# Ledger of designs, part 76: peptides against a protein of PDB entry 3WG5

Target 1, 218 residues: chain A of PDB entry 3WG5
Amino acid sequence: LAKNIVYVAQIKGQITSYTYDQFDRYITIAEQDNAEAIIIELDTPGGRADAMMNIVQRIQQSKIPVIIYVYPPGASAASAGTYIALGSHLIAMAPGTSIGACRPILGYSQNGSIIEAPPKITNYFIAYIKSLAQESGRNATIAEEFITKDLSLTPEEALKYGVIEVVARDINELLKKSNGMKTKIPVNGRYVTLNFTNVEVRYLAPSFKDKLISYITD
Target 2, 218 residues: chain A of PDB entry 3WG5 as posed
Amino acid sequence: LAKNIVYVAQIKGQITSYTYDQFDRYITIAEQDNAEAIIIELDTPGGRADAMMNIVQRIQQSKIPVIIYVYPPGASAASAGTYIALGSHLIAMAPGTSIGACRPILGYSQNGSIIEAPPAITNYFIAYIKSLAQESGRNATIAEEFITKDLSLTPEEALKYGVIEVVARDINELLKKSNGMKTKIPVNGRYVTLNFTNVEVRYLAPSFKDKLISYITD

## One batch from the design tools (peptide; made by RFdiffusion4, then SolubleMPNN)

Design b2_p13_5_s2 (from b2_p13_5, 8 letters changed)
Fold by OpenDDE base, seed 3:
Structure b2_p13_5_s2 (fold): chain B 218 residues (1-218), chain C 218 residues (1-218), chain A 13 residues (1-13)
Amino acid sequence: as target 1 above (218 residues)
Amino acid sequence: as target 1 above (218 residues)
Amino acid sequence: MSYVELEVLGAQR
């Protein structure tokens, strides 16, 4: 019996238009192979709101389940990363990672001070993040507080509060724990039950372009 | 081209085990005919929590979309009715109706005073109503406030706050406005796009038993 | 909305 394939790819650094290209490429490869799922190991401090929204849309249009895995220990799905996670089919976190801190800003001044977003923009993103949480059956109150209180959660807290679905130390534990779970949003209009009983794990490498961008944004 | 069928049925009065039987019968008939949807015209002051939970489960197991329509003007989806609505594939309200007031009670004393539910029960139903709202992509904060503040909303407020999907004066307007909408929860694991372009409306009459119960509970 | 950032600077580890 042909093994189902699970892809694993890494996305690290600031969320930009190039990060969108990475997501698009990785998901497209996994779609072409009719993979059971793709796991994206995510580590981001945040980034651009436009790129984030495009990434969320791309995930939502995926023909296969997209699992966001905040990994390795010390990684974060901060700000834009939280939005992306909330827009995904399943969220996992490794111990020692974080999620949250989603308050929008307009940027940083020359003195390093934050340029605050006007209330209209903040309210827009509150509505947006709440919609993502609601659509995925996750804690919309906490999602709002990621903005209003700049809240950041541990994996254990995020699981407890119904923000995420899995705490896992590694890919093997993630596959084991998520096996038999339903996606939190539909895949092509359907909730999918994940089947990781007889899977082959394939790692996708960053393209040369992906590597170059990672080096420029570091 | 054979017209798709939409069934319309009425459920009025207290939510009881008999109300469950009505829901089950109506949905079963519509399922057997592979109807495009069933619209339940709901008018209830509330009722039993156990019956309510069973009705929600029956709706969620439906092979066809179940639309809760709070109708006619002056009707309410109060208490248990709100939970049922939040558990459905689509919520509509007619002008002059209400939704909310979901605080659980243990009953009424002989002097007509409310016997309050203990905090454990109230907290259980807060968690439950929030889960229904989240699963359906509806406003979980307002759902909670239906309990904590005993909030009751107009159709216009409920629509504005993302509790419901449609305000409609009658069945024809409801069909027109909901045509092309996606169900807020899956039907047999899939989100369904409603197609009301070429439909025949069929009204289901209450059974003799249904009529008798309606008379006893009035 | 291209000018809006969702970033936490302190996470540039």
Scores: peptide ipSAE 0.062, ipTM 0.299, DockQ to the pose 0.068
Fold by OpenDDE base, seed 1:
Structure b2_p13_5_s2 (fold): chain B 218 residues (1-218), chain C 218 residues (1-218), chain A 13 residues (1-13)
Amino acid sequence: as target 1 above (218 residues)
Amino acid sequence: as target 1 above (218 residues)
Amino acid sequence: MSYVELEVLGAQR
């Protein structure tokens, strides 16, 4: 029987319009191949809110399950990365990773101090992140606290609190543990049960443009 | 029996004079076809107050029901978008969307800080938003708090508080749930009961001009 | 540091 395909791609660094292009490209490739899922290995300190929101929309419009995997150890889904994760079909984290710290800011002052977002903006993102959590059946209270308390969690805490679905050391363990799970949000209007019993893993490489931008922004 | 027509169109991005032209075009097309309704999929961070007020007037002068649908997941009806929604015949929201954050501002300073509106302007918009809510039989207290507290709500909260009428995942669920509902404001001087039992959905595409503006402003 | 640069709030001009 022809193996179902699972794509794996890496997104690392700041969330920008370019990061959106990466998500769009990767998901599109996987959609074209009617893959069982795509796993995005995510490592981000955050980035632009507009790009983040576009990425969330792109994930939610995906014809296939999009799994956010905070990987490798030492990686984070900080700020924008948390929103992206909460907007996805399944969240996994590797041991030694973190999630949270979602308080919006307007930027950094010349002295490196944070320019705080006004309450209007903060409250907007509180509503937004709670909505993502509620839609996915994840812990909306904790999602709010990612903003209001600048909360950051370990994988074990995030799993315990119902923020994420899987803790896994690598792709193989992720596939094994998530096999038979339902997506936390619909795919084409339906909750999908993941079937990873007989899959081929295909890695998507970054484009030349992807490599260049990562090199300049890192 | 000939299917009644429901039009669906998307309005995304900042509320501007161009956005007014989009509303006007879409509503006019639907009016010409004597559609049962038009659904506007709205995703906006806000925009210009003047354009917003013109859009509200255009909606209220519509010969057919105008349904504002905050869609897709991750979309918002922020600021000006909230006013537009409150001025419409029916409001729906998809899970994972938000509404509110309506405090008027004069703009952004060079450092990215918000330039606050003076009390005169703020009070004007408080009166305006309350009037929209009252006319539509929606929660005017919460509408005021969208300004005075910079409040933002999830779909579930907005429904619970009587700000919106429907939570729906997609157009089909929206049509199903809103079937038999009365418009919250009159159409040609009469409250209309929506009939979505046997409808044809027609999507209106953005014009070339619409696409160009979105590309430049994104 | 988690940087969310929020262009979200269109100024009601």
Scores: peptide ipSAE 0.041, ipTM 0.296, DockQ to the pose 0.215
Fold by OpenDDE base, seed 2:
Structure b2_p13_5_s2 (fold): chain B 218 residues (1-218), chain C 218 residues (1-218), chain A 13 residues (1-13)
Amino acid sequence: as target 1 above (218 residues)
Amino acid sequence: as target 1 above (218 residues)
Amino acid sequence: MSYVELEVLGAQR
């Protein structure tokens, strides 16, 4: 019997290869325990495209639903964070958070200025973000505008436009509102109906390595 | 009457946004003078994908044929340089040069190690490099292997496999061997037959800005 | 080492 367990973990800061390791570790723990789902509390200004795409792939390969929760108030799922969210089984946002601003860059110059991505790369990411939105039944037009207009949305706007599924103040409200929802993408080839009735919430702490890396990248 | 002029310029070092400016300047000068062609002597270990893609686009938009010449002996068109070559109207190589090694990376870690590109990015560049090869009537299988096998070729191998069009020791031999060849891609929508009979060769020097940038990126 | 560098998503600072 699947244990009535929901894991909650935090991913904060820049998206890097080390962030991939965090996602992989957290999801693996939840998979091993046959959890109903894992909720990732996400707060990121963005990061690396490679790490982002690997994280999306890891989420899509998960044996259990992965919920991205933009939390706490004041947090964002900016740039890479938006792609990760759109690649996940369910997106939630807390009031006072934001999502979007997905225009790709090639990095920063030595003087700290943004190095612009060429049109071909931008077009690739437009196609990619649209595919994530379409696969998940989310608003692909808005997903494109996250790049072309560098659009950012409030939780209320994101819900209204069909970018996200839930606005929730905390984990308990998230569980309550998402109970009975279908995942927006399949889990092991099947759309799963979330069952958060009588669940135990288990918090995963960052490893010592996770804490050290976060400290270096902040 | 198109002036019987062929311009020759050098692009050396890492491919960056500043290298794009060099390409643009050189091609613009040759276009303004209604040159028969411009030959770019290329020696690069690679560089940035954005700059590379912009350079390819600038070449494809040229009003005159752009010939990439991997020169002198010991030079390479590595990584980004291979893409640029495959996007050009004609490729030549000097004996003792190399082409290939096109596996994309996401950059270097703080410790100088390569950060691997995720499969999705690698697949994008496979599709891109294959398209460049196909559009130019060059060997798309080898173009793919430049990424998947990190393949590098000698001039003789590259010619044999239909990756390049000419092996030449110097500009004079290049002009002689390429005379009467058709461009591998169109110029302003038409395939051009190169006419290097009674041409004046004009060398373009790097600007002061070009020299300064090259010094900083080396 | 030959490279195509693809930094595509900068963190908003």
Scores: peptide ipSAE 0.171, ipTM 0.433, DockQ to the pose 0.310; fails the geometry check
Fold by OpenDDE base, seed 4:
Structure b2_p13_5_s2 (fold): chain B 218 residues (1-218), chain C 218 residues (1-218), chain A 13 residues (1-13)
Amino acid sequence: as target 1 above (218 residues)
Amino acid sequence: as target 1 above (218 residues)
Amino acid sequence: MSYVELEVLGAQR
């Protein structure tokens, strides 16, 4: 039986327009090969709201399931990363990772203090993150609290509260645990049951440009 | 009679956190030398809202007058640049420059289309830009239209409508025309009358870091 | 293009 392909790619660092390009490239490659899914190993402290929203849209437009995997241990899907995760077809986290802390900020002052977003912006992102949660059948209350309380969760908490679907130590465990799960959002208008019983894992490398940008944004 | 110092520095490119660092550095140098003013030659298509707001705050906290000079011809104080200008002690523009186009956007889609900001965000920035205009005694109606109509103005229009204070071809003409003008916002709680009758102009160079960042953001 | 970019930054690094 022909092995289905699962792509794995890494996205690390701040969410920027270049991060969108990475997502787009990776998903496009996986789409072209009719992969069973792509797993994006995500490690981000957050980033730009626009890039985040674009990435979410790109994921939602994917012809294949996009699994956000907060990996490796010590990684986070913080802020923008949480939104991206909530917009994805499946969220997994490795032990020792975190998700949340979605309070929109305007940025950092010179002293490193957070410049708070005005209430209107905060309320917008509350509505947005709740919509992502609701659309994916995930915990919209916790999604709101990611903003209102700047809540961060462990993988175990996130799983318990219905924010994520899988806790897995590695790609192999992720594939095993997510096998037979339905996507939390539709792929091409349909909920897809993931089939990872006989898959070939292909790792996508960052482009030269991706490496350069990562170096600059780190 | 001891010549008063006027500093001139250039800020070009996207408004980012690094741009804030440039503003802070330049203003700090000018403050340390008790300069009569600093003129920031600004050429920006816009940038980050947070950096913009921080820059505005840094300008407002300046111990010396900060003059935003949209320069050279062909330059713009677009979007974030307009906010920065409106937050400054004096706005000047060279002929052939532009100001405005302040419609907040979330960013750009892959096809280069603008991702519009949600109404709540737009309304926030309307209120913000109007406040900057009002505080500086500048045209708040036009400031609003910079967002609502995505209006861009020529220097002559901006002057006519009371958005800016000076149209000048170069630094010398700027100094001449702005001599005796009161700052549009207070410096250390007081409106300052600019005295450029006997000034020494000192140009501040970008740091090595500033140059590197400009290269990356261009 | 003229833009005001919004950043959604999470927890401080």
Scores: peptide ipSAE 0.128, ipTM 0.566, DockQ to the pose 0.647; fails the geometry check

Design b2_p13_5_s3 (from b2_p13_5, 7 letters changed)
Fold by OpenDDE base, seed 4:
Structure b2_p13_5_s3 (fold): chain B 218 residues (1-218), chain C 218 residues (1-218), chain A 13 residues (1-13)
Amino acid sequence: as target 1 above (218 residues)
Amino acid sequence: as target 1 above (218 residues)
Amino acid sequence: MSYVEIEVLGATK
């Protein structure tokens, strides 16, 4: 039986417009090849709200399941990364990763201190993150607390609270554990049951531009 | 009599954390050389609020006058650029440039449409931009309208309304017209009278990093 | 298009 393809790509660093381009490129490749899914290995401290929202939308528009995998150990899906994860078809985390800390900020001052977002921004993003959680059948209360308490969770906590779907050490374990799971949001209007029984893993490399941007922003 | 030095540097593109680094570098060089002033030739459509606020603060902390010059013709000090200008010691514009359009947005959607900022964000930035205008003795009503009406002004209008101090075609005309002007905000706690009677103009080039970032973001 | 962009950054760098 022809092996279904699963793509794996890495997105690391701040969520920016370039990160959107990466998501779009990676998902598009996987869509074109009729992949069973794409796994995005995500490690981000956060980033831009617009890019985040666009990435969420791009994921939601995907013709294939998009799995956000907070990886490797030590990685985070912080802030914008949490929103992206909550907007995805499945969230996985490796042991030793984190998710949350979603309090919006206007940025950092000269001294590196946080410039607080006005309460209405906070409230907007509370509503938004709760919507993502609700639509995906994830814990909307915890999603709110990612903002209101600036809560960060371990994979085990996130799983326990129903924020994520899988804790996995590597891609193979992720595929094994997520096999037969339904997507938390629809793909092309339908909830998809993931079939990772007989898959070929294909890794997507960053483009030259991706590498250059990473070098400059890191 | 030893010529006073005036530095001229260009900042073009989106206002980002890298733009802050550019401002900081340029101003620092000019400070170290005890320049009479630095002129920043600014052409920006806007950018990040945090970077903008940090740039404003860096300008306000400058040991020398920082003149924002919206240049060349066709350039804009749009959005974040307007805030930066309003936070500066003197604003000049070349003919055929614009200033304003300061309505905050969360960013752009996938389709390029604006994601509107919540009203409280708008109100925060209204208060902020008015503060910048008030502190600099510039038109705070127009500063508010840059947001509330998304107003963009020509140099002549901006001058007429007391938003800017100089309309100049080039650096030489700018130096001539601004000679003897007082800074609109203090330098080291004192309003400075600009002395451009006998000056040497020194151009600062972008760093290698600056060039690389510009290439990627443009 | 002119814009003031807001970042959604977590406190954790």
Scores: peptide ipSAE 0.218, ipTM 0.619, DockQ to the pose 0.737; fails the geometry check
Fold by OpenDDE base, seed 5:
Structure b2_p13_5_s3 (fold): chain B 218 residues (1-218), chain C 218 residues (1-218), chain A 13 residues (1-13)
Amino acid sequence: as target 1 above (218 residues)
Amino acid sequence: as target 1 above (218 residues)
Amino acid sequence: MSYVEIEVLGATK
């Protein structure tokens, strides 16, 4: 019996147009191979709003479940990463990670201070993040507070408040815990029950371009 | 008598954090050599708001006059480029170039359509671009219309409306026409009269990093 | 197309 394939790929760093290209490439590979799911190990401080929105849309258009896994310990799904997670089919976090801190900014001044976003920008992203939470059946009040209170949560808090679905130490525990879970958003118009009973895990490496860009942006 | 030095450097492409680094590097070199001015040959379709604001601030903090020159023919100071120009000590344009089209956007969707900015973002940048125009003694009404009407101007129109100071075919004509002009904003708290009667032109090359980044982002 | 892009950056210093 052909083993169900689960892809795992890492996305690290700022959310940019290149991060969109990474998501698109990884999901496309997994779609082509009719994978059971793809797990994206995410570690990001945030990034660009447009790239974030495009990534969310790409996930929502995926032919397969996309699991956002905040990993390894010490990683975060900060700012744009939180939106991406809330737009995905399943969210997992490793112990010692964080999610939240979603206040929109115009950027950083020369002195490293935050350039504050006008209130209407903030309100736009409040509405947007709440919509992602509501559509995925996650806590929309906490999603708003990620902006209004600049709230950051531990995995345990995020699980407790219904922001995420799984706390897992590694991929094996994630697969074990998420086995039999329904996706929080539909895949091709249907909620999918994940089947991780007999799976082969395939790790996707970053492209040469991905490595080069990461080297330049770090 | 030691010739007055004028630096010339090219900045092309999207306005990013790397573009800020280019401006900073070029201006710093010219400051260190106590140049009469630096001319930045600018060709940009636009880019990031934070990088743009940082570049404007870096120009305003310059110890020497910074001249933005939209060059060569076919180039534009579009969007973020217009803000940068309006924040500079002198604006010149070559025939066949353009300035304007400054409507803020959240970015581009997957289908290449513009993601519209909320009205409050637009209003923030209207206030900002008008401030740049007012502080530099340039046409603030047209600056607003660069956003509200998505207006683009020819060099001849921009000169006529008091958006720019010089139309010039090349660096030699620019130096000739701008000789004896006062900077539109102060340098170290004083408006400077440009002296290009006996100058040596020094061209600055992009760094290896600049070339590499341009290669990746193109 | 000409654009001024906005970031959604988290306060993670």
Scores: peptide ipSAE 0.033, ipTM 0.409, DockQ to the pose 0.752; fails the geometry check
Fold by OpenDDE base, seed 1:
Structure b2_p13_5_s3 (fold): chain B 218 residues (1-218), chain C 218 residues (1-218), chain A 13 residues (1-13)
Amino acid sequence: as target 1 above (218 residues)
Amino acid sequence: as target 1 above (218 residues)
Amino acid sequence: MSYVEIEVLGATK
């Protein structure tokens, strides 16, 4: 029987237009090969709102399931990463990772202090993050609290509160646990039941451009 | 008689944290040499709010006059560039340049459309841009209209409306016209009268890092 | 620090 393909790609660092290009490239490759899914190993402190929104939109337009996997241990789906996760078809977290801390900011001052966003921005992103949670059948109250309380959750808490779907130590455990799960948002207008019973895992490497940008932004 | 030094440096492209580093480096070099002023040849479509605010703050903390010069012809001090200019000790524009278009946005969608900022952001930046104009004795009404009407001005209009201080074709004309002008904001708590009667012009080149980042962001 | 960063960009016509 022809093995279904699952792609795995890593996205690390700040969410920027380059991160969007990575998501777009990775998802496009997986779509072209009619993959069962793509798993994005995500580790981000946050980033740009536009890039984040574009990434969410790209995920929502995907012809295949996009699984956000907060990995490895010590990684986070912080701020923009949380929005991206909430916009995805399935969220998994490894033990020792975190999700949340979504307070929008204008950036950092010269002394490293946060330049606070005005309340309307906060309200805008509250509405946006709640919509993502609602659309995905996830906990919209907790999604709001990621902003209003700058809440961060462990994988166990996030699972318990209905923010995420899977806690998994590695790709194999993720595939095992998510097998037979329904996507939390539609794929091409339909909720897909994941089939990971007989899959080939293919890893996508960052492009030369991806490596260069990571080198510069790090 | 020992020639007073005027530094000239170019800042081009999007306003980012790297642009802040350029401003900081250039101003620091000019401060260390007790320059009469530094002229920043600015060409920007805009950029990040935090970087912009940090640049404004760095200019305001400068021990020497910082002149923003929108140059060459065809260049703009758009959006973030307008704020930076309004935060500076003197603004000059070359013929065929522009200033304004300061509407804050969340960024660009996948289709290239603008993701609009919520009204509180607009109001925040209205207050901020008006404060910069008021502090510098420049036209605060026009500064507001750079946001509310997304107004863009020619050098002649900007001069006429009291947004800028000089229209100059080149560095020599800028030095000639700005000689004897008082800075529009304080330098070390005092308004400085510019002395460009016997100056040596020194050009600062972008660092290797500056060149690399420009290459990647372009 | 986690952030959603906003840009101040003019509508470049």
Scores: peptide ipSAE 0.033, ipTM 0.431, DockQ to the pose 0.759; fails the geometry check
Fold by OpenDDE base, seed 3:
Structure b2_p13_5_s3 (fold): chain B 218 residues (1-218), chain C 218 residues (1-218), chain A 13 residues (1-13)
Amino acid sequence: as target 1 above (218 residues)
Amino acid sequence: as target 1 above (218 residues)
Amino acid sequence: MSYVEIEVLGATK
């Protein structure tokens, strides 16, 4: 019986145009192999809004389920990472990770202070994040509060409040717990029931370019 | 004889989506009055690329000439400010100001170090800045070097190298020196000869919102 | 610092 393939790749650091290229590359590889899913191990403090929105769009255009997995312990899907997660087909978190803190900022001043986004921008992202939550059947009220209260949640809280679908310690537990779950958004116009029975896990390595940029951003 | 009106407004701080709103508001007021021109006193360390590109587009869509004036002494049209200037109908600089330093960055790391843009992004902005220079009949080689060498110029150098059109100490000298000059890009499809004979100078005040955001960004 | 930056969604640390 042809083993169903599940790809796993890591994305770490700031969300940038280069992060989009990583997502695109990883998802494309998994699509070409007709993988059952790709799991992206995400660890990000946030990043650029345009890159984030492009990544969300790329995920939603995926021919296969994209699972965002906040991993390892100590990782976060902060700010832009939360939007990406909410735009995905399934969200998992490892114990000791966090999600949220989505208040948009214009940047940092020379003194390191945050430059606040004007209400128009904040309201735009409130509408956007709520749309992502609603489309995925996740808690839109909490999604809004990720901005309005700069809320951050533990995996247990996020699960409890209906922000995420799975708490898992590792890839094996993730596959076990998510087996038989439906994607929270459509894959090519249909909700897919994940089938992780008799799967082969394949890890995707970062490209040379990925390594170089990660080195520059770390 | 109906006095020709020249509007003057200040834009200071980081280039953001809010800065676009300022440009749009100021230019719109001047358009409504069929002003001979609007002079924007610009002082910026740079800012957001998308906002910058939108501002350039708004300037190029202006029904009246938009003069970028790097003012007062100590001010700069750095990074995004240089692009905006190159996208304008006329560039002036006061003595003791600077223009240039246009290398795109992805942002700042937590340690305050610059996150470099990948070559693809850098090359995109090289092409873009050269296009602005070429369209305005300005020195495209120097425009490229604003990125590739992170070059910054004094007003005297910028004038000498054909990056800007006027060095002026104040609005009065600017009007005097630029009188009879043609715009470097079209206004509504035609190059306009500036006529600052018998003009009334009107200063536009920042809106309450402008003041609040400037306060947050300073 | 001179910069051309894209809109950042920063995590408030």
Scores: peptide ipSAE 0.030, ipTM 0.282, DockQ to the pose 0.331; fails the geometry check

